# Peptides against a protein of PDB entry 5GWM: the designs that were tried, part 19

Target 1, 52 residues: chain A of PDB entry 5GWM
Amino acid sequence: DSAISKEDEERYQKLVTENEQLQRLITQKEEKIRVLRQRLVERGDAKGTELN

## One batch from the design tools (peptide; made by RFdiffusion4, then SolubleMPNN)

Design b2_p14_2_s1 (from b2_p14_2 with E5L E7R E14A)
Fold by OpenDDE base, seed 2:
Structure b2_p14_2_s1 (fold): chain B 52 residues (1-52), chain A 14 residues (1-14)
Amino acid sequence: as target 1 above (52 residues)
Amino acid sequence: ELEELERRAEELEA
């Protein structure tokens, strides 16, 4: 049986928490990119419909 | 090993 120190466990938990925060940030940025791409498509479609 | 992981985490947060 091996156990890590309390200090090592606290460091690990900080890394886990930070990883979760970074994953949330990635998701937010990906959603923003999705919205911007959708708006770009809508602008393109508007121009296409005006030309037709 | 943990110090290296901490350093990498800080680099990802920046």
Scores: peptide ipSAE 0.032, ipTM 0.571, DockQ to the pose 0.024
Fold by OpenDDE base, seed 4:
Structure b2_p14_2_s1 (fold): chain B 52 residues (1-52), chain A 14 residues (1-14)
Amino acid sequence: as target 1 above (52 residues)
Amino acid sequence: ELEELERRAEELEA
């Protein structure tokens, strides 16, 4: 059985870390979208609230 | 391929 090379393990760990970072970024952007939509509702901006 | 996955991950960075 051949073990994974050190270089392949380092590349894999980079991808794992990047995936975790991207998941955090997605969550932050989704929260920002939620806050912006709420502000449009509070302003009575009906046109903005219809946008996805 | 890890190289292709790395490229795709970079394209998803905002």
Scores: peptide ipSAE 0.030, ipTM 0.560, DockQ to the pose 0.032
Fold by OpenDDE base, seed 5:
Structure b2_p14_2_s1 (fold): chain B 52 residues (1-52), chain A 14 residues (1-14)
Amino acid sequence: as target 1 above (52 residues)
Amino acid sequence: ELEELERRAEELEA
């Protein structure tokens, strides 16, 4: 039962917070990719309808 | 272990 120092606990909590922030950023980028793919499909359909 | 985790976190932010 070696208790970690307060400094080590504070460092750990910073890393946990950073990890959570990075996970949120990944989710935001994945959603942006989804939206962009959808817009490309919609634009492709619009171009197809204009060419027809 | 904390030093390794700190290094990995810095690499992910870069």
Scores: peptide ipSAE 0.033, ipTM 0.573, DockQ to the pose 0.022
Fold by OpenDDE base, seed 3:
Structure b2_p14_2_s1 (fold): chain B 52 residues (1-52), chain A 14 residues (1-14)
Amino acid sequence: as target 1 above (52 residues)
Amino acid sequence: ELEELERRAEELEA
């Protein structure tokens, strides 16, 4: 008998959309961390090669 | 109940 109201469904869909956006943001930040770590390694290697 | 979930979602997005 208790069907979800239209308002509750709209609220649910907002939360789903926001969750998907947050998951995309997490992925973007993880990729950025990967790139920054790689650049840090490259700078370390470059300094090592400059010292040699 | 749903209002609390909405509030918590907004806090996580901020």
Scores: peptide ipSAE 0.031, ipTM 0.568, DockQ to the pose 0.022

Design b2_p14_2_s2 (from b2_p14_2, 4 letters changed)
Fold by OpenDDE base, seed 2:
Structure b2_p14_2_s2 (fold): chain B 52 residues (1-52), chain A 14 residues (1-14)
Amino acid sequence: as target 1 above (52 residues)
Amino acid sequence: ELDKLEERARELEE
């Protein structure tokens, strides 16, 4: 049973923490993309109503 | 930050 060294466990915990931080950053970027796409649709609809 | 995670992952495989 290869007991994970304390050093390896500390490295793993750093990796887990940074992964969680990156996942939060991805979610923030995805939300920003969603908002920007919605604003583009609203601007497109504004032009479509003028044609109408 | 991603590059640092990849480096730490490699250090755990050794």
Scores: peptide ipSAE 0.048, ipTM 0.634, DockQ to the pose 0.018
Fold by OpenDDE base, seed 1:
Structure b2_p14_2_s2 (fold): chain B 52 residues (1-52), chain A 14 residues (1-14)
Amino acid sequence: as target 1 above (52 residues)
Amino acid sequence: ELDKLEERARELEE
C-alpha cells in the first residue's frame, strides 16, 4: 500500500492553496475586464461611435 | 508563480 509520504502531502497542500489564490486572482481580473469593457462602451456611446 | 506551481506538480509525479 503506497501511502502518500508526509512530504508529498505537504507539497500537495501548497499546490491546493496556490491554486485557490490563482483562481481568486483570475476572478478579479475577469471582473476588471468586464468593467473596463463596459466603460469603453459607455465612452463610445457618449461620443456617438460604435465600438467594434 | 504559475511556473513554480507547474514545477511542484512535476515533483509530485516523480
Scores: peptide ipSAE 0.046, ipTM 0.629, DockQ to the pose 0.019
Fold by OpenDDE base, seed 3:
Structure b2_p14_2_s2 (fold): chain B 52 residues (1-52), chain A 14 residues (1-14)
Amino acid sequence: as target 1 above (52 residues)
Amino acid sequence: ELDKLEERARELEE
């Protein structure tokens, strides 16, 4: 059982933390894309309802 | 920043 070096554990924990931060950033960007798409639909529907 | 993560991941695989 090669005991995980304390240095390897510290590197692993940094990678886990950075991965979690990147996942949060991806989620924030995906939510922003969703909101922008929804606003485009609402503006399209508003033009459709105004034409009528 | 992603390139630094990939570099650290390679350093852990050695």
Scores: peptide ipSAE 0.042, ipTM 0.616, DockQ to the pose 0.018
Fold by OpenDDE base, seed 4:
Structure b2_p14_2_s2 (fold): chain B 52 residues (1-52), chain A 14 residues (1-14)
Amino acid sequence: as target 1 above (52 residues)
Amino acid sequence: ELDKLEERARELEE
């Protein structure tokens, strides 16, 4: 059985780290969207009721 | 940021 090369392992670890960073960024953007939607509701903005 | 992700995706296809 062909063992994974050191270069392939290092490449994989970079992808895992990048995926974790992107997931944190997604979570931060989702929270920002939530806060903005809440502020529209609190202001009684008609556009706030149309936001899914 | 998107351009860096696209570059990284190309490096994985090699």
Scores: peptide ipSAE 0.028, ipTM 0.565, DockQ to the pose 0.024

Design b2_p14_2_s3 (from b2_p14_2 with E5L E7R E14K)
Fold by OpenDDE base, seed 3:
Structure b2_p14_2_s3 (fold): chain B 52 residues (1-52), chain A 14 residues (1-14)
Amino acid sequence: as target 1 above (52 residues)
Amino acid sequence: ELEELERRAEELEK
């Protein structure tokens, strides 16, 4: 069995790190979308409450 | 195979 080269292991670890970074970015964007949607609801509810 | 994985990673960063 040919052991993985040190260079291939380093490339693999870079891809793992990048994948983790991209996953964090996705989560941050999803949370931002959630917050923006919530603020739109709150503004809609505020206008609904102002309508008495 | 590794070059293809690297290319796919770069495509996800865009």
Scores: peptide ipSAE 0.032, ipTM 0.552, DockQ to the pose 0.024
Fold by OpenDDE base, seed 1:
Structure b2_p14_2_s3 (fold): chain B 52 residues (1-52), chain A 14 residues (1-14)
Amino acid sequence: as target 1 above (52 residues)
Amino acid sequence: ELEELERRAEELEK
């Protein structure tokens, strides 16, 4: 029975932590895109133009 | 950040 080494566990935990950080960054960028799209719609409406 | 993750993943495959 090969137990995972402490070094392999520490490497895995780093990957998990970084993956979580990247997921947070993706969410932040997606929210920014949402806000920008909303502002674009509001500006289009203010000009009487539809956004395709 | 992604490149660093890829490098560490490759280190776990050895």
Scores: peptide ipSAE 0.039, ipTM 0.594, DockQ to the pose 0.019
Fold by OpenDDE base, seed 5:
Structure b2_p14_2_s3 (fold): chain B 52 residues (1-52), chain A 14 residues (1-14)
Amino acid sequence: as target 1 above (52 residues)
Amino acid sequence: ELEELERRAEELEK
């Protein structure tokens, strides 16, 4: 039943926005890793395919 | 707690 302050609401909204940004960044890094792994496979780089 | 969460978020953006 307690209301939060305007400052706490602004902090919460900042954290929501930052969380969305971080989720996008994670997705971008995961896609980059996927593309790099695929390029190693396409090049026939046996050592690259071992890089998990 | 919110200040700690803000600090952690900033650390993850680095």
Scores: peptide ipSAE 0.034, ipTM 0.555, DockQ to the pose 0.030
Fold by OpenDDE base, seed 4:
Formats: sequence, C-alpha cells, structure tokens
Structure b2_p14_2_s3 (fold): chain B 52 residues (1-52), chain A 14 residues (1-14)
Amino acid sequence: as target 1 above (52 residues)
Amino acid sequence: ELEELERRAEELEK
C-alpha cells in the first residue's frame, strides 16, 4: 500500500480549507438573503414575501 | 494525482 505523498496531502488539505471557506461564504449569503427578506416584510412589500 | 486534485479544486470553486 503506497502512502499518499506529502505533496498530495498538502494539496488535499488546501481543498479541505477551500471547502470550509466556501461553506462560510454560503452561510454569509444565506444570512444576507434572510436580512433582505425581512427588510421586504418590514416595508410591507407583499411581492417580497412570495420569493422562494 | 496532483492533476486530479487541481481539477477538483476548480470544480469546487464553481
């Protein structure tokens, strides 16, 4: 069984880190969507409440 | 192996 090279392990860890960064970005965008939807509701914009 | 990891990185950024 050939162990993974140090280089491949370092590249894998970069992918893991990038995935974690993208997950944080998704969370930030989801929060932004929540805030925008709430703002539309507060303004009484009925069209904003129909956004899926 | 490196080329595969690089390809996966590019796919993740999409």
Scores: peptide ipSAE 0.039, ipTM 0.572, DockQ to the pose 0.024

Design b2_p14_2_s4 (from b2_p14_2, 5 letters changed)
Fold by OpenDDE base, seed 3:
Structure b2_p14_2_s4 (fold): chain B 52 residues (1-52), chain A 14 residues (1-14)
Amino acid sequence: as target 1 above (52 residues)
Amino acid sequence: ELEKLEKRAEELLK
């Protein structure tokens, strides 16, 4: 049985942890983009309602 | 460096 070395397991776990951290950052940025898009829609709708 | 990126992301969400 080719057991993974302790060193390879530690390297893998570091990559998993880094990936989880990066995914949290991606999610935060995506949420910010969503909020900014929503604010643009609300401002567009406000301008549209003022023009109507 | 990742901690700095997390801090920047938090500031963006304010």
Scores: peptide ipSAE 0.024, ipTM 0.545, DockQ to the pose 0.063
Fold by OpenDDE base, seed 5:
Structure b2_p14_2_s4 (fold): chain B 52 residues (1-52), chain A 14 residues (1-14)
Amino acid sequence: as target 1 above (52 residues)
Amino acid sequence: ELEKLEKRAEELLK
């Protein structure tokens, strides 16, 4: 039975931790994009309502 | 490098 080495398990756990950190950064950037899009809509609507 | 990216992401969200 080829159990994974302790070294391979430690490498895997490092990659899991790094992937979780990168996923948090992706989520933060996606949230910023959402906020910026919302602000653009609000500014567009404000200009449309002021012109009418 | 990852710590630098985290700091930049936090600054972007301000």
Scores: peptide ipSAE 0.024, ipTM 0.546, DockQ to the pose 0.063
Fold by OpenDDE base, seed 1:
Structure b2_p14_2_s4 (fold): chain B 52 residues (1-52), chain A 14 residues (1-14)
Amino acid sequence: as target 1 above (52 residues)
Amino acid sequence: ELEKLEKRAEELLK
């Protein structure tokens, strides 16, 4: 019965935690991209309104 | 520590 060593479990939990942190950072970058795209659309619409 | 994670995330997105 090869129980996983405590050291291997601790290594696994570190990888799980790191993955969750990286996923949060990805989500933050995706949200930043969304906001920047929205601002570009709003500025494009403003320029279109100024030209009319 | 957060700066290291940000750098790793940027590398994974390349």
Scores: peptide ipSAE 0.026, ipTM 0.554, DockQ to the pose 0.042
Fold by OpenDDE base, seed 2:
Structure b2_p14_2_s4 (fold): chain B 52 residues (1-52), chain A 14 residues (1-14)
Amino acid sequence: as target 1 above (52 residues)
Amino acid sequence: ELEKLEKRAEELLK
């Protein structure tokens, strides 16, 4: 039975922590994209109302 | 390095 070493478990836990941090960063980027799209819609509506 | 990326992301969300 190949038991995982303590060093291999510590390496795995570092990768898990890094993955969680990267997922938080992805969520922040997705939220920024959402906010920017909303601001573009609001600016587009302002131009559309000026033309009508 | 990752902490710097998180700081940049936080600044972009302000």
Scores: peptide ipSAE 0.024, ipTM 0.544, DockQ to the pose 0.068

Design b2_p14_3_s1 (from b2_p14_3, 4 letters changed)
Fold by OpenDDE base, seed 1:
Structure b2_p14_3_s1 (fold): chain B 52 residues (1-52), chain A 14 residues (1-14)
Amino acid sequence: as target 1 above (52 residues)
Amino acid sequence: NELEELEKRAQEAE
């Protein structure tokens, strides 16, 4: 019978939405890193810095 | 290190 309060549900949904946004950004950055690393390899550029 | 900062924020928001 201890139902989650509406306030707690709203807090949870904000965290879920933020997490989903951050996950999309991570995926976009990881793809960009992959493409840049591939271009560095193709160019033989020894300046392979940590792309993070 | 922008990726590392995004990953850190994602972990803090879980």
Scores: peptide ipSAE 0.041, ipTM 0.644, DockQ to the pose 0.044; fails the geometry check
Fold by OpenDDE base, seed 3:
Structure b2_p14_3_s1 (fold): chain B 52 residues (1-52), chain A 14 residues (1-14)
Amino acid sequence: as target 1 above (52 residues)
Amino acid sequence: NELEELEKRAQEAE
């Protein structure tokens, strides 16, 4: 039973935490892209409704 | 070391 060193466990936990942070950042960017696309559609529709 | 390479890749992803 190769006991994982305390140092290797601490490194692993840092990588897990970093991965979780990067995943949150990806989700935030994806949501921002969604919101920007929706605003472009709404602005296009507003121009279409102002022309009618 | 494989762990050092994983740490490097994580830092390059920031």
Scores: peptide ipSAE 0.030, ipTM 0.561, DockQ to the pose 0.023
Fold by OpenDDE base, seed 4:
Structure b2_p14_3_s1 (fold): chain B 52 residues (1-52), chain A 14 residues (1-14)
Amino acid sequence: as target 1 above (52 residues)
Amino acid sequence: NELEELEKRAQEAE
């Protein structure tokens, strides 16, 4: 059983934490996009939101 | 596109 080194475990945990943070940011941006699209529909303004 | 860049970085961190 090749036990992973402590350094490898610490690197893995950093990547997991970073991934979770990025996933939260994606979700926040997707929700903002949804809200903006809904506001455009409600206004009848076909001003194309180019999402950056 | 900032969203596309975030999605790419999230995939690279998996």
Scores: peptide ipSAE 0.041, ipTM 0.647, DockQ to the pose 0.042; fails the geometry check
Fold by OpenDDE base, seed 2:
Structure b2_p14_3_s1 (fold): chain B 52 residues (1-52), chain A 14 residues (1-14)
Amino acid sequence: as target 1 above (52 residues)
Amino acid sequence: NELEELEKRAQEAE
């Protein structure tokens, strides 16, 4: 029933924004990993095809 | 407080 302070709300919004940024970075890195794995397959690199 | 700890963990994740 106690209202969140303005300071706590600003901190929360900062964390939400940062979380969204980190999620975008994760997606970008996952896509980069996908592209690199595909290039290893196309090269016929046997070690690259063993990547989980 | 809990928010300061969360902010610290978020910064460590960057």
Scores: peptide ipSAE 0.030, ipTM 0.571, DockQ to the pose 0.029

Design b2_p14_3_s3 (from b2_p14_3, 5 letters changed)
Fold by OpenDDE base, seed 3:
Structure b2_p14_3_s3 (fold): chain B 52 residues (1-52), chain A 14 residues (1-14)
Amino acid sequence: as target 1 above (52 residues)
Amino acid sequence: TELEKLEKRAVEAE
């Protein structure tokens, strides 16, 4: 059993934490993009309904 | 170990 060093454990924990933080940030940006796209569609649909 | 818990959490998050 290769007991990982305490330093390797701490490095891994930092990488996991950073990955989780980055993933949350990605998800927030993706949701913001989704909302912006939806608002563009709704504005397009509103213009389409005014033209009909 | 704390490593095994973190590894498990990382795999469950994918």
Scores: peptide ipSAE 0.057, ipTM 0.681, DockQ to the pose 0.019
Fold by OpenDDE base, seed 2:
Structure b2_p14_3_s3 (fold): chain B 52 residues (1-52), chain A 14 residues (1-14)
Amino acid sequence: as target 1 above (52 residues)
Amino acid sequence: TELEKLEKRAVEAE
């Protein structure tokens, strides 16, 4: 509730926007990690089924 | 610093 300068408000809005962009990048990397782990499991299971 | 205060507020706004 404290009044901030226009320059501080512009700095805040830049940091919010940057943080949102970084969060989107984190989510994309987490999904990529999930997909890669799933593909590794599927390749492991395929080797197990070739032995049976 | 004022920068650190704004950075914290930016993270809290998400």
Scores: peptide ipSAE 0.063, ipTM 0.686, DockQ to the pose 0.019
Fold by OpenDDE base, seed 1:
Structure b2_p14_3_s3 (fold): chain B 52 residues (1-52), chain A 14 residues (1-14)
Amino acid sequence: as target 1 above (52 residues)
Amino acid sequence: TELEKLEKRAVEAE
């Protein structure tokens, strides 16, 4: 514990907090991409059924 | 250490 300065601990805590926030944002973007891809497939299938 | 506590919390958030 004495080998880690208070300043280094505070820097690491900021990086951990930022990483957690970025991971939550990535998950939200990935879910949005999944939903948009599914809607594109459903629209493609609807056009395919009208052509047959 | 305090560092090991932060590392554990970071891994639990992934």
Scores: peptide ipSAE 0.060, ipTM 0.689, DockQ to the pose 0.019
Fold by OpenDDE base, seed 4:
Structure b2_p14_3_s3 (fold): chain B 52 residues (1-52), chain A 14 residues (1-14)
Amino acid sequence: as target 1 above (52 residues)
Amino acid sequence: TELEKLEKRAVEAE
């Protein structure tokens, strides 16, 4: 800790926090993509059942 | 160090 300035520690803490926030946002977008893909499949299946 | 504590927390948040 004596080798790291207070200013460098505060900069690092901001980057860690930003990274965690970005990771949460990535996960939310991936889940939204999953849900949209599932809805496209369900719409395809509904059209297939009307043709049979 | 405080650096090592923050790195550990960053990995645990992934």
Scores: peptide ipSAE 0.060, ipTM 0.690, DockQ to the pose 0.019

Design b2_p14_3_s4 (from b2_p14_3, 5 letters changed)
Fold by OpenDDE base, seed 5:
Structure b2_p14_3_s4 (fold): chain B 52 residues (1-52), chain A 14 residues (1-14)
Amino acid sequence: as target 1 above (52 residues)
Amino acid sequence: DELERLEKRAEEAL
């Protein structure tokens, strides 16, 4: 049973925290892309309704 | 900005 050193556990926890931060950033960028796509549709529909 | 700090860290990790 290789006891994980305290230093290895601290390094692991840093990597877990970093991965969680990066995952939050990815989710925020994906949501921003979704909102921008929706606004492009709404502007297309608004232009379509103004041109009709 | 927290987002800018996270982006910089992400770039350093690549």
Scores: peptide ipSAE 0.029, ipTM 0.570, DockQ to the pose 0.038
Fold by OpenDDE base, seed 1:
Structure b2_p14_3_s4 (fold): chain B 52 residues (1-52), chain A 14 residues (1-14)
Amino acid sequence: as target 1 above (52 residues)
Amino acid sequence: DELERLEKRAEEAL
């Protein structure tokens, strides 16, 4: 039985924790991109109304 | 900078 070493389990748990952290960061960046795109649309609409 | 720090630690764990 090739028991996973304690060191290999600790490395795996670090990767799992980091993957979860990276996934949270990706979600935060995606939300920030969404908000910035929305603000660009709102500014575009404001300029469109000033030109009419 | 935060993403780079996280990526670096992930690479060190491989």
Scores: peptide ipSAE 0.033, ipTM 0.575, DockQ to the pose 0.027
Fold by OpenDDE base, seed 2:
Structure b2_p14_3_s4 (fold): chain B 52 residues (1-52), chain A 14 residues (1-14)
Amino acid sequence: as target 1 above (52 residues)
Amino acid sequence: DELERLEKRAEEAL
């Protein structure tokens, strides 16, 4: 019976918590990228309308 | 703690 030590369980729970924090950061960066891409498109469309 | 150090470096990389 491979009982996980209390220390190993505490390390695992830290990794789980950190993974959740990193996933939140990824989501925030993805949203920032989405907003920046949208603003780039809007600026491109404005230039396209000035050229026509 | 080496783990805490690695976690902090991962956060700084994002």
Scores: peptide ipSAE 0.028, ipTM 0.546, DockQ to the pose 0.033
Fold by OpenDDE base, seed 4:
Structure b2_p14_3_s4 (fold): chain B 52 residues (1-52), chain A 14 residues (1-14)
Amino acid sequence: as target 1 above (52 residues)
Amino acid sequence: DELERLEKRAEEAL
């Protein structure tokens, strides 16, 4: 049985942690987009939001 | 630009 090296396990854990951080950031951006769209509807403003 | 950079990093982590 090829035991995973300590270095490979540490690399995997870094990728898992980064993925979790990216998922949190996506959720924050999606919520911000939702709030901005709601404010545009409430104001009747046709100003489109472009995502960079 | 920020979304594209985030997507690229997510793809590199897969």
Scores: peptide ipSAE 0.032, ipTM 0.588, DockQ to the pose 0.040; fails the geometry check

Design b2_p14_4_s2 (from b2_p14_4, 5 letters changed)
Fold by OpenDDE base, seed 4:
Structure b2_p14_4_s2 (fold): chain B 52 residues (1-52), chain A 14 residues (1-14)
Amino acid sequence: as target 1 above (52 residues)
Amino acid sequence: SRLKELEELEQRYL
């Protein structure tokens, strides 16, 4: 049969879980970048302002 | 895990 095997489903679920973990990490780093950019603005750093 | 190692490095440098 052409139905997905149990082993294929388990492999798929592992990839989904890993991708969800990576997405959470990306979101955390994007927030950190936002905070760093804001600190540069608050310091009046012209280069930091340009990066925003 | 590789993910945990990346998180630790990123907390240090970002």
Scores: peptide ipSAE 0.054, ipTM 0.652, DockQ to the pose 0.109
Fold by OpenDDE base, seed 5:
Structure b2_p14_4_s2 (fold): chain B 52 residues (1-52), chain A 14 residues (1-14)
Amino acid sequence: as target 1 above (52 residues)
Amino acid sequence: SRLKELEELEQRYL
């Protein structure tokens, strides 16, 4: 039976950590997009409300 | 890293 090497485990843990950081960043960007869309609505910018 | 690239994109566009 092949076991995961220490090097492969360290590489995996780095990917897990980066993935968690990326998920936090995605959530922050999604919230920022929500806020920006709301501000465009409040400004009455009809073209701003076209944001998908 | 991809994380750093995304942070840089935020500073430019969001």
Scores: peptide ipSAE 0.064, ipTM 0.655, DockQ to the pose 0.140
Fold by OpenDDE base, seed 3:
Structure b2_p14_4_s2 (fold): chain B 52 residues (1-52), chain A 14 residues (1-14)
Amino acid sequence: as target 1 above (52 residues)
Amino acid sequence: SRLKELEELEQRYL
């Protein structure tokens, strides 16, 4: 029943914001990994077609 | 912040 203190709410909001920022960064890195893997596949496929 | 620290590490090593 005790209301959350202003300091506790500010601490909570800071953690939420930081977690959201970190999650966006993780998503960006995962997408970069996906793109790099796709480029490796495409290069492999291109090499395979050239060797045929 | 932890995020800023990670970004600085990324810029130095990646």
Scores: peptide ipSAE 0.053, ipTM 0.626, DockQ to the pose 0.069
Fold by OpenDDE base, seed 1:
Structure b2_p14_4_s2 (fold): chain B 52 residues (1-52), chain A 14 residues (1-14)
Amino acid sequence: as target 1 above (52 residues)
Amino acid sequence: SRLKELEELEQRYL
């Protein structure tokens, strides 16, 4: 019985790395959305309450 | 890449 091939391990590691990069990007966008929502609240902009 | 696509979407909507 053979272990995982080097090629399969390299494919897996690429997916892991990409997912970590995507998660960092998501976190950055979530923080930006938080800041924008807070600014709308501070301005009393009724459109701020429409953001989901 | 998927990452690049998401960054491009950000430039349009955020």
Scores: peptide ipSAE 0.062, ipTM 0.655, DockQ to the pose 0.136

Design b2_p14_4_s3 (from b2_p14_4, 6 letters changed)
Fold by OpenDDE base, seed 1:
Structure b2_p14_4_s3 (fold): chain B 52 residues (1-52), chain A 14 residues (1-14)
Amino acid sequence: as target 1 above (52 residues)
Amino acid sequence: SKLKELEELEQRYK
């Protein structure tokens, strides 16, 4: 057994960073969805309850 | 491995 190669470590760090960026984007979209759902509730729009 | 798991996640969400 040997330590992880430099190339594998660089690849791993790239994937970690990219997935962190994707997670931040998902969170941003989820917050936008939350805001939109809240606006539908405030308007009494029955269509807001159809959002899954 | 964690590397493989992250590759699968990358492919799923990109």
Scores: peptide ipSAE 0.048, ipTM 0.614, DockQ to the pose 0.043
Fold by OpenDDE base, seed 4:
Structure b2_p14_4_s3 (fold): chain B 52 residues (1-52), chain A 14 residues (1-14)
Amino acid sequence: as target 1 above (52 residues)
Amino acid sequence: SKLKELEELEQRYK
């Protein structure tokens, strides 16, 4: 019977936790970028409105 | 990576 070892399950859970942490960090940076882009719009900086 | 891309974008819009 191929059962997942305890060690394999622990490795998997570490990767899941790390990915969740990275996803939170990505979300924070995306929000920061949104705020920065909005500030450029408010300043009337047409160059900052370019969506690349 | 997506993280690296976001960091690069953040620097461009500072």
Scores: peptide ipSAE 0.038, ipTM 0.602, DockQ to the pose 0.518
Fold by OpenDDE base, seed 2:
Structure b2_p14_4_s3 (fold): chain B 52 residues (1-52), chain A 14 residues (1-14)
Amino acid sequence: as target 1 above (52 residues)
Amino acid sequence: SKLKELEELEQRYK
Protein backbone atom coordinates (compact mmCIF):
# COMPACT_ATOMS: atom_id res chain seq x y z
CA ASP B 1 0.00 0.00 0.00
CA SER B 2 1.26 3.51 -0.85
CA ALA B 3 2.24 5.42 2.32
CA ILE B 4 0.54 8.80 2.81
CA SER B 5 3.17 11.58 2.70
CA LYS B 6 3.47 14.03 5.62
CA GLU B 7 2.71 16.90 3.17
CA ASP B 8 -0.56 15.23 2.02
CA GLU B 9 -1.58 14.57 5.65
CA GLU B 10 -0.91 18.23 6.61
CA ARG B 11 -2.95 19.44 3.58
CA TYR B 12 -5.85 17.14 4.51
CA GLN B 13 -5.79 18.21 8.20
CA LYS B 14 -5.95 21.91 7.16
CA LEU B 15 -9.06 21.19 5.04
CA VAL B 16 -10.69 19.20 7.90
CA THR B 17 -9.97 22.04 10.38
CA GLU B 18 -11.33 24.69 7.96
CA ASN B 19 -14.49 22.62 7.37
CA GLU B 20 -15.03 22.28 11.15
CA GLN B 21 -14.57 26.07 11.61
CA LEU B 22 -17.03 26.83 8.78
CA GLN B 23 -19.57 24.37 10.26
CA ARG B 24 -19.31 26.14 13.66
CA LEU B 25 -19.85 29.51 11.93
CA ILE B 26 -22.93 28.15 10.07
CA THR B 27 -24.38 26.89 13.38
CA GLN B 28 -23.79 30.31 15.02
CA LYS B 29 -25.52 32.12 12.11
CA GLU B 30 -28.47 29.69 12.18
CA GLU B 31 -28.91 30.28 15.93
CA LYS B 32 -28.75 34.07 15.40
CA ILE B 33 -31.44 33.83 12.67
CA ARG B 34 -33.63 31.76 15.04
CA VAL B 35 -33.27 34.37 17.83
CA LEU B 36 -34.06 37.27 15.45
CA ARG B 37 -37.18 35.48 14.12
CA GLN B 38 -38.36 34.85 17.69
CA ARG B 39 -37.88 38.56 18.57
CA LEU B 40 -39.90 39.59 15.49
CA VAL B 41 -42.75 37.28 16.59
CA GLU B 42 -42.64 38.70 20.15
CA ARG B 43 -42.70 42.31 18.82
CA GLY B 44 -45.55 41.46 16.44
CA ASP B 45 -47.54 39.98 19.33
CA ALA B 46 -46.87 43.14 21.41
CA LYS B 47 -48.19 45.37 18.58
CA GLY B 48 -51.20 43.09 18.18
CA THR B 49 -52.00 43.40 21.89
CA GLU B 50 -51.65 47.22 21.68
CA LEU B 51 -54.17 47.30 18.80
CA ASN B 52 -56.64 45.19 20.78
CA SER A 1 -6.38 10.92 -5.58
CA LYS A 2 -4.27 11.05 -2.41
CA LEU A 3 -6.92 13.27 -0.76
CA LYS A 4 -9.54 10.56 -1.44
CA GLU A 5 -7.24 7.95 0.17
CA LEU A 6 -7.03 10.16 3.30
CA GLU A 7 -10.85 10.42 3.43
CA GLU A 8 -11.16 6.63 3.10
CA LEU A 9 -8.62 6.15 5.94
CA GLU A 10 -10.58 8.59 8.14
CA GLN A 11 -13.80 6.59 7.54
CA ARG A 12 -12.04 3.34 8.57
CA TYR A 13 -10.38 4.61 11.78
CA LYS A 14 -12.78 7.29 13.11
Scores: peptide ipSAE 0.075, ipTM 0.663, DockQ to the pose 0.017
Fold by OpenDDE base, seed 5:
Structure b2_p14_4_s3 (fold): chain B 52 residues (1-52), chain A 14 residues (1-14)
Amino acid sequence: as target 1 above (52 residues)
Amino acid sequence: SKLKELEELEQRYK
């Protein structure tokens, strides 16, 4: 394999960090959706229930 | 894509 440059290593580490950040964001969005759906159910909001 | 770019770099370290 070709030698890995310092620039390639730095780029790799940035992409790893970005991937971890995106994964955290996905998890946060999924949890937020779960909480919002639960709150709509608790309110008895029929229109909100249709979003489930 | 970011995924493809990451995979390409990971193959160099593998």
Scores: peptide ipSAE 0.074, ipTM 0.664, DockQ to the pose 0.021

